# Peptides against a protein of PDB entry 6FRK: the designs that were tried, part 289

Target 1, 411 residues: chain A of PDB entry 6FRK
Amino acid sequence: NEEVLNAMLKEVCTALLEADVNIKLVKQLRENVKSAIDLEEMASGLNKRKMIQHAVFKELVKLVDPGVKAWTPTKGKQNVIMFVGLQGSGKTTTCSKLAYYYQRKGWKTCLICADTFRAGAFDQLKQNATKARIPFYGSYTEMDPVIIASEGVEKFKNENFEIIIVDTSGRHKQEDSLFEEMLQVANAIQPDNIVYVMDASIGQACEAQAKAFKDKVDVASVIVTKLDGHAKGGGALSAVAATKSPIIFIGTGEHIDDFEPFKTQPFISKLLGMGDIEGLIDKVNELKLDDNEALIEKLKHGQFTLRDMYEQFQNIMKMGPFSQILGMIPGFGTDFMSKGNEQESMARLKKLMTIMDSMNDQELDSTDGAKVFSKQPGRIQRVARGSGVSTRDVQELLTQYTKFAQMVKKM

## One batch from the design tools (peptide; made by RFdiffusion4, then SolubleMPNN)

Design b2_p28_4_s1 (from b2_p28_4, 25 letters changed)
Fold by OpenDDE base, seed 1:
Structure b2_p28_4_s1 (fold): chain B 411 residues (1-411), chain A 28 residues (1-28)
Amino acid sequence: as target 1 above (411 residues)
Amino acid sequence: EEKEKEEREKKLRELSIKLILEKLEKKK
């Protein structure tokens, strides 16, 4: 039994290392899991795999919980949020994502660019802020980030902004001059929260970087970026361990809306390759599928039309990048959709929609669209010509529709 | 009514998942 346990723990430890979990944390987790497993329950023929998986899940949940309550902004107050992090961490993009998040929640939010080190930093922030309709401040002439940050914070305080986000300079290396500048900015503006932005894709380097920031600046919150299909997120555990600060948000892509509040259970489930059913449910609920009450009523009656399928394809396209949706489905790991395969999937969806755009209302709204086309084969040729596709492509669409309509009748 | 809404949302989620899965199976 101990040999079987050790073999299974070795497999789990390998998978966690492949997920960019720090080697020290993996060793500690292995010891904690061994101490938490009842060997007598394992002897009783219980599913050893499920027991180990549950023990691993519990210990990972403890590793992402620093035991400190996350800071939250106070409504009707002026909340100053200072961002810190390395260049290329996604810090500037994350400032815009957080500002957009609060703006969508009805907060009066603004952005300050106090990055004087990077040429074009202010232009980049201005472009992002303008696109999102977020008020911004910065300078093309002032080189002191303390002056820019102080003037910007004072301006937006006087204008009664509730969320004031300050972006600082990111450097390529842990330079003492960067930490001194960050400390001077922090002392001048007296932020209510200091957010460390970390790139999840740097893997084993996450611990050393997060520790270096925490040792120099009073980091109170962490945001993890680049948690798209390529980063397994194990570096997030290292950031929490090093900073002793909660993860408050995650960045899941390049779009301004690829940003969500951190949830422990879905994150650990995704890290273990179990999928994120809760995140999929939340993302589906955010699609305001309330406009589909008519579709839902048809589905209750086992009715499914080509128009209903078209609307479902539109909904899937509104859910964002297909890779993110697939990464939320159990058994479809993030590796299943390379970036090339995502573009091809979206192109296939668009092709199917273009075929349906060449259909008439009688064809789209029929309760048996496939039978309408089978009775009058000339319709297939018309739709094929109208959409610039082969008659075979139209027949493949109708075959797919028929399979879905049969699944709906069984639901 | 709320339970019926939840069941409806569940069916729609299941359909969306099936649509996604069937597209993925066609990529294999």
Scores: peptide ipSAE 0.005, ipTM 0.316, DockQ to the pose 0.171
Fold by OpenDDE base, seed 2:
Structure b2_p28_4_s1 (fold): chain B 411 residues (1-411), chain A 28 residues (1-28)
Amino acid sequence: as target 1 above (411 residues)
Amino acid sequence: EEKEKEEREKKLRELSIKLILEKLEKKK
């Protein structure tokens, strides 16, 4: 039993190290998992693999939880959020994503560019802010980030902004002058929250970088960027451990919408290759299905039509980036999250909808659409011709519909 | 690889619909 446990723990530890989890954290995890596993319960024929996976999952959840409640902005107050992080961390893009997130939630949000070091920093922020219709402040002439930050914060406070995001200079290396500048800015604007932005792709360097920032400035929140399908999430654990600060958001791509609140359980599930079923449920829950009382009533009666399936495909297309949904499902590996796959999946859904657009109301509204087509095969040929597809494509649609209708009948 | 991709996309659609259905049931 101990040999089996040690072998499985070795595999998990290897996978975590390959996911850029810090070696010290992996060692600690291994010890904690060993201590949490009752070897006597393992002897009783319980699925040893499931028990180890559960213990690993539980200990990873603890590693992501710093035991500190995340700062949240107060509605109707002026909340100053200062961003800090290295150049290339995605800090400037993340400022825009966070601003857009709060704006979409009905917060009066603005952006300040206090990055005087990087040529074109203000132009980049201005472009992003303008595209998102977010008010912004910065200077082309002022070189002191303290002055820019102070003036910008004062301006937007006077204009009763609720979320005031300050982007600071990022440098390529840990430079004392950068940290001094950050401290001067922080002292001048007195931020309610300091957000450290970390690139997940830097792997084992995450701990040292996060620690260097925390040792110089009072980091209270972490945002992890570049958690697209290829990014190793293990650096996030290192950032939490080093900063003792919660991860509040993750960046999942380059688009302004590729930004989501951090959830511990889904993140750890993804890190372990278990997928994020909860995040998928939550995304499905964010869909306003309230207008579908008629669908709810039909489903109670085990009725599911081709029209109902069509409406569900429309809803799935409204869920946003299908790549984000795919990455939440167990066994959909990271390679499935490529942008190419999303367009293809959407094209397939659109193709299925185009086939259904060639169906008549009798076919669409039948509680057994597959039976209608099976009784009159000429309908398949009509629909195929009308939609410009093969009879096989129509049969594949009907097969898919039959599977869904069977699921609905079992509910 | 293409066949595995198709099967995965099919499973996703099945799961997404299942989750929508489960949500609709919980709202009742």
Scores: peptide ipSAE 0.000, ipTM 0.283, DockQ to the pose 0.031
Fold by OpenDDE base, seed 5:
Structure b2_p28_4_s1 (fold): chain B 411 residues (1-411), chain A 28 residues (1-28)
Amino acid sequence: as target 1 above (411 residues)
Amino acid sequence: EEKEKEEREKKLRELSIKLILEKLEKKK
């Protein structure tokens, strides 16, 4: 029994290390799991694998809980949120994502660019803010980030903004001058929350970077970026351990809405390669796929139309990046779609939808759409001309539809 | 609660099947 436990723990530890979990945390987890497993219960014929997975899951859940309640903004007050992090962490993009998140929730939100170090930082923030219709402040001429931050915060406080997000200078290396500048800005604006932005792709470096920021500024929240595709997010555990601060949000892609509140259970499930069933359910529910009751009832009866397929492609597109959706499904590893394959996949779906936009109601609502087109080949030519595609592209869509409809009939 | 769970599992299966099919078509 102990040999089996040790072998299974070795496999789990290897998988966690491959997921960028810090080696110290993996060692501690191994010891905690060994202490939590009753070897006598393992002898009773229970699924030893499930028991170990459950023990590992519980210990990982504890590692992402810093024991500190996350800061939340107060409605009707001026809440100043300062962002800190390395250059290339996605900090500036994340400022815009957070601002957009609060704006969509009905908060009066604004952005301040206090990054004077990076040429074009203000232009980038201005571009993102303008696209999202978020008010912004910054300077092309002022080089002191303290002046810009102070003036911007004062302006937006006087205009009764509720969420005031301040982006700061990021650097490629830990430099004393960066930390001094961050302290000067923090002292001048007195932020209600300091958010450390971390790139999940830096892996084992997450602990040292997160600690260096926490040792210099009062980091109270963590946002993890680039949790798209291959980034398993094990470095997030290191950031929580080093900062003793909760992860509040995750960045999951390049779009402004590729941003979600952090959920512990889904994150740990994904980290273990168990899939994110809860997060997938939540995303499916957030999409107001309540119209899926009619689809589910049709699917129960083995009915599937081209319209039903179109509505499903719309739903998939609303769920965001395919890599994330696939990474939420059990048995679809995070390696399932590279970033390049995701844009290509979305472009393929959009092309298929554009073909279906050129179909009529008789074609879309037929229980055998392929047979409608096979009986009257002139329909294929009409749809091809209407959508600007080849007759072959329409035939490929109908072939795909037929495969889907055959699978639905077998369900 | 059990009905909501069954409905959630059904929505999940449906989505999983669609995604599997799309990938199987890309491998061809």
Scores: peptide ipSAE 0.000, ipTM 0.265, DockQ to the pose 0.077
Fold by OpenDDE base, seed 3:
Structure b2_p28_4_s1 (fold): chain B 411 residues (1-411), chain A 28 residues (1-28)
Amino acid sequence: as target 1 above (411 residues)
Amino acid sequence: EEKEKEEREKKLRELSIKLILEKLEKKK
């Protein structure tokens, strides 16, 4: 039993190390799991693998819990949120994502660019803010980030903004001058929350980076970025351990909506390669797919049309980047999420939708759309010409539709 | 009615997941 436990723990530890979990944390987890597993209960014929997985899961959940309550903004108050982190961390993009998140929730939100070090920082923030219709402040001429931050915070306080996000300078490396600047900005604006933005893709360097920021500024929250890439998020555990601060949000792509509140259980499930079924369910629920009573009623009757498939493709596109959805499905690990594959998948979806845009209502609303096309092959040629695709591409779409319709009939 | 709604929502979720999965298999 102990040999089996040790072998299974070795596999789990290897997988956690491959997921960028810090070696010290993996060692500690191994000891905690060994101490938590009752060897007598393992002798009683319980699924040893399931017990070990549960114990590992439970200990990972503890590792992402810093034991401190996450800061939350107060409604009707002026909440100043200062962002800190390296240039490569996605900090500036994350400021815009957080601002957009709160704006969508009905918070009066604004952005301040206090990054005077990076050329074009203000233009980038302005572009992102304008696209999201978020009010912004910054300067093209002022070089002191303290002045910009102070003026911007004062302006937006006077205008009764509820969420005031301050983006600060980042550098490619940790430098004392960066930390001094961050401290001066923090002292001047007195933020209600300091958010450290960390790139999960830096792997084992997460601990050292997170610690360096926490040792210089009072980091109270962590946001982990690039969890859509090869990073399984193990570095997030290191950030929590080093900062003693909760992860409040995760960045899951390049889009402004590729941003979600941190949930411990889905995150650990993803880290273990179990998928995030709960996060997928939540995303499906956020789309208000349930408002399509007509689709639900058709599905109950085992009916599925090309229009129903089109609507489902629209819903999938509204769920955000396909990569994020993939990473939520059990058995579809991060390897399916190669950066090149997301744009290609969205392009494939758009291509299929473009083919369907060239179909008529009789074709789209037929309960046997494939049979409509099979009986009149001239329809395939019309749709192919109308959508600028080959007849083969239309046939492939119809083959896909037929597979989906068969799956619906089995539901 | 609420149970039928929950079952409908469940079926729609399952369909959405299946649609997503089938798109994934084509990425292989």
Scores: peptide ipSAE 0.006, ipTM 0.334, DockQ to the pose 0.170; fails the geometry check

Design b2_p28_4_s3 (from b2_p28_4, 23 letters changed)
Fold by OpenDDE base, seed 2:
Structure b2_p28_4_s3 (fold): chain B 411 residues (1-411), chain A 28 residues (1-28)
Amino acid sequence: as target 1 above (411 residues)
Amino acid sequence: SKKEEEERRKKLRELGIELILKELEEKR
C-alpha cells in the first residue's frame, strides 16, 4: 500500500513540477496528501487510486486558496485599482481587459496610464481603451507617475467613475527605484486594491517575483496572464503562496475578451490537464443559446448522448475562439490543440460531426452510445462507410464520447 | 522520454477528472 502510494505521489509530484509548481509547494503537497490519506481505509479495499486522487486535488485547492476573501468593488462607490507587475507580464493589456469586464457588467470604468518609463505605454493604453470605448487619462509630457496617477484619479472621482484602474511602470528586473515609485503612487492615490499581474510562462521565477512585489507593496489580488492552452499554470500557486493573495482573474489570450474570473476547480483541472467543464458550461450560458438550459439539465442528470455531444460541437463551432473552448473540454484540450492551429481543430470537429451524421437515432440518443457500438461492431463499419472514414476514426470518436459521457455521468 | 511525459500527463488528466466530478457531486 505505501509503495503504491509513493509511486502515485511520485508521478503527481513530477507532473506538478513539469507544470512549474514550486518545488517547496510540491513537497508540502506530498506531505499533506500522505497525512490526509487514511492508510487503514486504503487497506479495506476502497479504490486507493481515487483516494490519492481526491487527496491531491483537495491539497491543490488549499494551495490556490490563501484563506483571504478576494476584494470586490462596491457598486456606486469610487474604487481605485492599482496594477503592479513586471514589464512583459501583460499588465497594460490586463488593465484594459479588467476595465472592459467591469464596463460590460454596467460599471462606469476608466483607465489611467501612470507608466512614464516605457515609450509608447500611453499610446498602447489609449489604443486599447479607445477600441473598447473606455475613458482614459495619461500624459505625453508629465514624467512623474505620482502626478499623473493623482490627477487622473481626482479627475475620474469628480466624474463619478466607479472603477478607476491605474496602470504603473513595469521594469525588466527587480529595481529598488521601481518599487519606490510604486510605493509613492500607492501612497498618493490610496488604492482600494493592488493587483499583481503575473505571467504564467515564467515558471519557477513566479515565486521570487511575487515575493519581491509583496515585500514592497501591499498586493491584495493576483491576476495570472498567458494561461493559453499550453501555458503551465503552476506559477499561479507560487504567486498565491508568496503574496498570500487570491487570484481574481486569469488572462487566456491577447484579445480583450480573453479574460475570466478565477475559479479554483477549473484552474486545478486545467493545471492537471483535465479541462474545465464548469467554465465551458458558464461560457455557454453567457452566450444565451436557448438550447443551453436543456443541455445543462441533461448534464446535471448525468445523461450524455452522442446527440448531446453533436449539439455541443455545434455550439462550440458557434463560439469563438475555438482553442479556448476545446481546452476546457477534458480529453480534447492538450492532445487536440498540440497538433494544429484553430482551423485544423475546427476541421477535426467537422469530421467528428460528419461521422455522427452517419449515425442513426438509436445510436445518437443512447445514454451509452459506446455500448451500442461495442455490442454490435457492424454499426462501426456502417458509420465508417456512410461518413467516408476509417473504422478507426469511428472508434476514436466513440473513445472520446466515452471519456466525456463517463465524466458527465459522474457530474 | 517524450512518450513517458505524455503518458504521465495522460494519467494526471484521468486523475483529476475523477476529482472534479467528485467535487461537483459534493456541491449538489
Scores: peptide ipSAE 0.000, ipTM 0.243, DockQ to the pose 0.019
Fold by OpenDDE base, seed 4:
Structure b2_p28_4_s3 (fold): chain B 411 residues (1-411), chain A 28 residues (1-28)
Amino acid sequence: as target 1 above (411 residues)
Amino acid sequence: SKKEEEERRKKLRELGIELILKELEEKR
């Protein structure tokens, strides 16, 4: 029993390290999981694997929970949100995403550009804000970020804005001048929340960076960006540990809509190299798709047909933006999106659906569609001819289906 | 080996799917 536990913990620890989780946190998790597992309960015939899984999960939840409740804006009040973070962290883009999120929720939201260091910072913010129809403030002539931030906050307070987002200067390095500027801006505007924006792709550097910001300014929230890339977000655990602040949102792509509230379970799943099944289920439920319960029930029973995959593709095509949903589906995220833009991904999905339109009901409704085609190779040739594609394209579809159906059968 | 890494990644994907499903069931 202890050997099996140690083997499974070694696999989990390896994955967390491959996900850029700090080695200290991985060691702590390993020790906490070992202490939380009652070996006597494991002897009583309980599914040892499920018990280890639950213990690992419980400890991962604790690693993303700083024990501090996330700040939330108060409706009908003037909430000042200051953004801090390095240049290239996605800070400026994230300001626009957060503003757009609150605007879509019916909050009177605005943006202030207090980045005087980067040439064209205000033009970039203005372009993004104008495209999203978000009110903005900044200066082409004022060089003091404290003056711009103070004037902008005062202006939007007087205009009864509820969400006032202040973007600050970023630097390529942790420079004392950046931290002094951030402190001066924070002291002048007295923000209700300070948000640290972190790039998930910086990996093991997340702890040191997050600590450097927290040691200088009262960071109260974290936003993690670039989770659409190869980064599994393990650095986010380091940021939570260093800042003692909750993750409030994640950036999941380049589009203004590629932004979502942080959920612990989806994040842990992604960290473990899984799809966001919870977020997929939630997103599918938000669409009020009549067949959604039936599909979730089939997935829970490990049943997945080519028809169920076709229906999922139809749902995905309805949901937009496509990048978020594919990133949530186990086994589709990285390899499907890395080869093209959203339009190319949609064109690929539509091509797969066109192949399935040439399948018969026996092929579509089989609980092992890949086996139906493997037993009778003439079916592949029929479908290929019917859809105007190569036999290779049909085999590629069946390979994708097989990968997905194997994941569902293991649920 | 690359093959052992792929198998480890596969097992981890299996592990976390089962975890999400269990937690979704506990919330119902």
Scores: peptide ipSAE 0.000, ipTM 0.251, DockQ to the pose 0.018; fails the geometry check
Fold by OpenDDE base, seed 3:
Structure b2_p28_4_s3 (fold): chain B 411 residues (1-411), chain A 28 residues (1-28)
Amino acid sequence: as target 1 above (411 residues)
Amino acid sequence: SKKEEEERRKKLRELGIELILKELEEKR
């Protein structure tokens, strides 16, 4: 039993190291799991693998819990949120994502660019903010980030903004001058929350980087970025351990919508390669997809129409970026999340929906939609003309539908 | 075959229907 436990723990430890979990945390986890597993219960014929997986999961959940309640903004108050982090961490993009997140929730949100070090920082923020319709402040001429931050915070306080996000300078290196600047900005604006933005792809360097920021500024929250890439997010555990601060959000892509509240259980499930089942369910539930029960019943009966496919494409489009949904499904390797494919996937879904918008109810509601079109080829030409596509594009849609309907019938 | 199941999953993924399949598996 102990040999089996040690072998399985070795596999789990290897997988965690491959997921960028810090070697010290992996060692500690291994000892905690060994101490938590009753070897006598393992003898009673329980699935040893499930027991070890559960113990590992439970200990990982503890590692992402700093024991500190996450800061949350107060409605009707002026909440100043200062962002800190290295250049290339996704800090500036994350400021825009957070601003957009709160704006979509009906918060009066604004952005301040206090990055005077990077040429074009203000233009980048302005472009992102304008695209999202978020009010912004910054200067092309003022070089003191303290002045810009102070003036911007004062302006937006006077205008009764509820969420005031301050983006600071990020350098490629941890330099004392950067930390001094961050401290001066923090002292001047007195933020209600300091958010450290960390790139998950830096792997084992996450601990040292997160610690360096926490030792210089009072980091109270962490945002982990680039969880769409090869990084399984093991560095997030290091950030929590070093900052003693909760992860509040994760960045899951390049789009402004590629941003979600951090959930511990889904994150650990993804880290273990179990997929984000719960976050998927939560996203489905948030969309009030009451119609999913009717579809589930149809699928159980092996029925699937072009309308059912259309409704599913609408649901996917409502869930946000396809990358986020896909990244939640177990066995989606990171390779499917190649940067170029999301916009192309969404454009493809929109194209398919546009083709279906030119179909009639008889075509959409047929349990054998492909046969309706095969019996009357003139329907393909009508739909192609109506949607402005080739007859080939309609045939490709029908081929995809047919393949799917055949899969549903085999379920 | 494992390859046919991967192609099946890929197509289901391209259709976003893995969401529904997962809900179906959880309701079983």
Scores: peptide ipSAE 0.000, ipTM 0.269, DockQ to the pose 0.053
Fold by OpenDDE base, seed 5:
Structure b2_p28_4_s3 (fold): chain B 411 residues (1-411), chain A 28 residues (1-28)
Amino acid sequence: as target 1 above (411 residues)
Amino acid sequence: SKKEEEERRKKLRELGIELILKELEEKR
C-alpha cells in the first residue's frame, strides 16, 4: 500500500512540476498528502486514485488561500488601486481590463498612466481607455511618475471617481531604481490596494519575482495573466505563497473581456488536468444567471430543445476564444489550442446558430425538434433557403440535435 | 441534501456543455 501511494504521489508531483508548481511547494504538498491519507482507509478497497486526488486537491486549495481576505472597493469612496509588475507581465492591459470590469458593474472608474519609462506607454493606455470609454490621465512631457500619479489621483478624487487605477513603470529585470520609484509613487498617492500583476508563463521564476515586489511595496492583491497559453498556472501558487496575498482576478486572453474574478476550485481543477468544468459552468452562469436554472431544470427532466442548444452556443461564444473554452474541458488536449482551429470552430458554431435563426418558435421550442422536421420536410427546405445553406447542412444540425437530446434523456 | 442537488446540477451542466463540444469535435 505504501509503495502504491508513493508511486501515485510521484505521478502527481511530476504533473504539478510540469504545471510550473514550485519544487518546494510540491515537496510540502507531498508530505501533507502523506500525513492526511490514512493507509488503513486505503486498504478498504476505496478507489485509491480518487482518495489521493481528493487529498491533493484539498492541499492545493490551501496553497491558494493566503488566509487573508481580499480587498474590495467601497462604494461611494475614492478607491486608489496601484498596479505593480514587470514589463511584459500584461500590467497595462490588465489595468484597462480591471477598469472596464468595474465600469460594467456601475462604478465611476478612471485610469492613470504613471509609466514614464516606456515610450508609448501613455498612447497604449489612452488607446485602450478610449476604446472602453474610460476616463484617463497621463502626460507626454512630465517625466516624474510621482508628479503624474499625484496630479492624476487628485484630479479624479476631486471629480468624485470611485475607482482610480494607477499604472506604473515596469522593467524587464528587477532593478533597485524601479523598486524605489514604485515606493515613491506608493508613498505619494497612498493607495487603498496594491496589485501585483504576474505572467503565468514565467513558471518557476514566479516565487522570486513576487517576493521581490512584496519586500519593497505592500502588495495586497495578485492578478495572474496569460492563462490562455500553455501555462498551467502553477506559478500562481508561488505568487500567493511569496506575497501572502490573494489572487483576485485572472487574465484569460488579449481581449478586454478576457478577464474574470479568480475562483479557487476551477483553477485547481485545471491545474490538475481535471478540466475547468467549474470555471466553464461559472462562466456560463455569469453570462446567463436566470436562464441557466431553467435549462438545468429542463435537462433534469430529459428535455432539450433547439432553443436550449442555441442558448448554449451563445454562451460558448460569449466565453471568449474557443481554444480557451476547449482547454477548460477534461480530455481536450493542449493540441486544441492552435489559433487556426479556434476561428474555424467559432465559424462552425456561428453557422449552426445562423441555421437556427431561420427556424420558427414551433421548431425551436419543440421537445422533439427532429420529429417536427421529419413530419414536414418542407420545413428543412425553408430553413435552408432562409439561412443560405444546403438542406444537408440543416439535416446534419438536426442529426446533432437528436444525438444531444438522446444523451440528455439518458442523464 | 442541498449540496448533493448542487453537485447534481453541476454535473448536468458539465455534461450538457461537454456533449456540445464533443459533437463539434467529431466534425473536425
Scores: peptide ipSAE 0.000, ipTM 0.248, DockQ to the pose 0.103; fails the geometry check

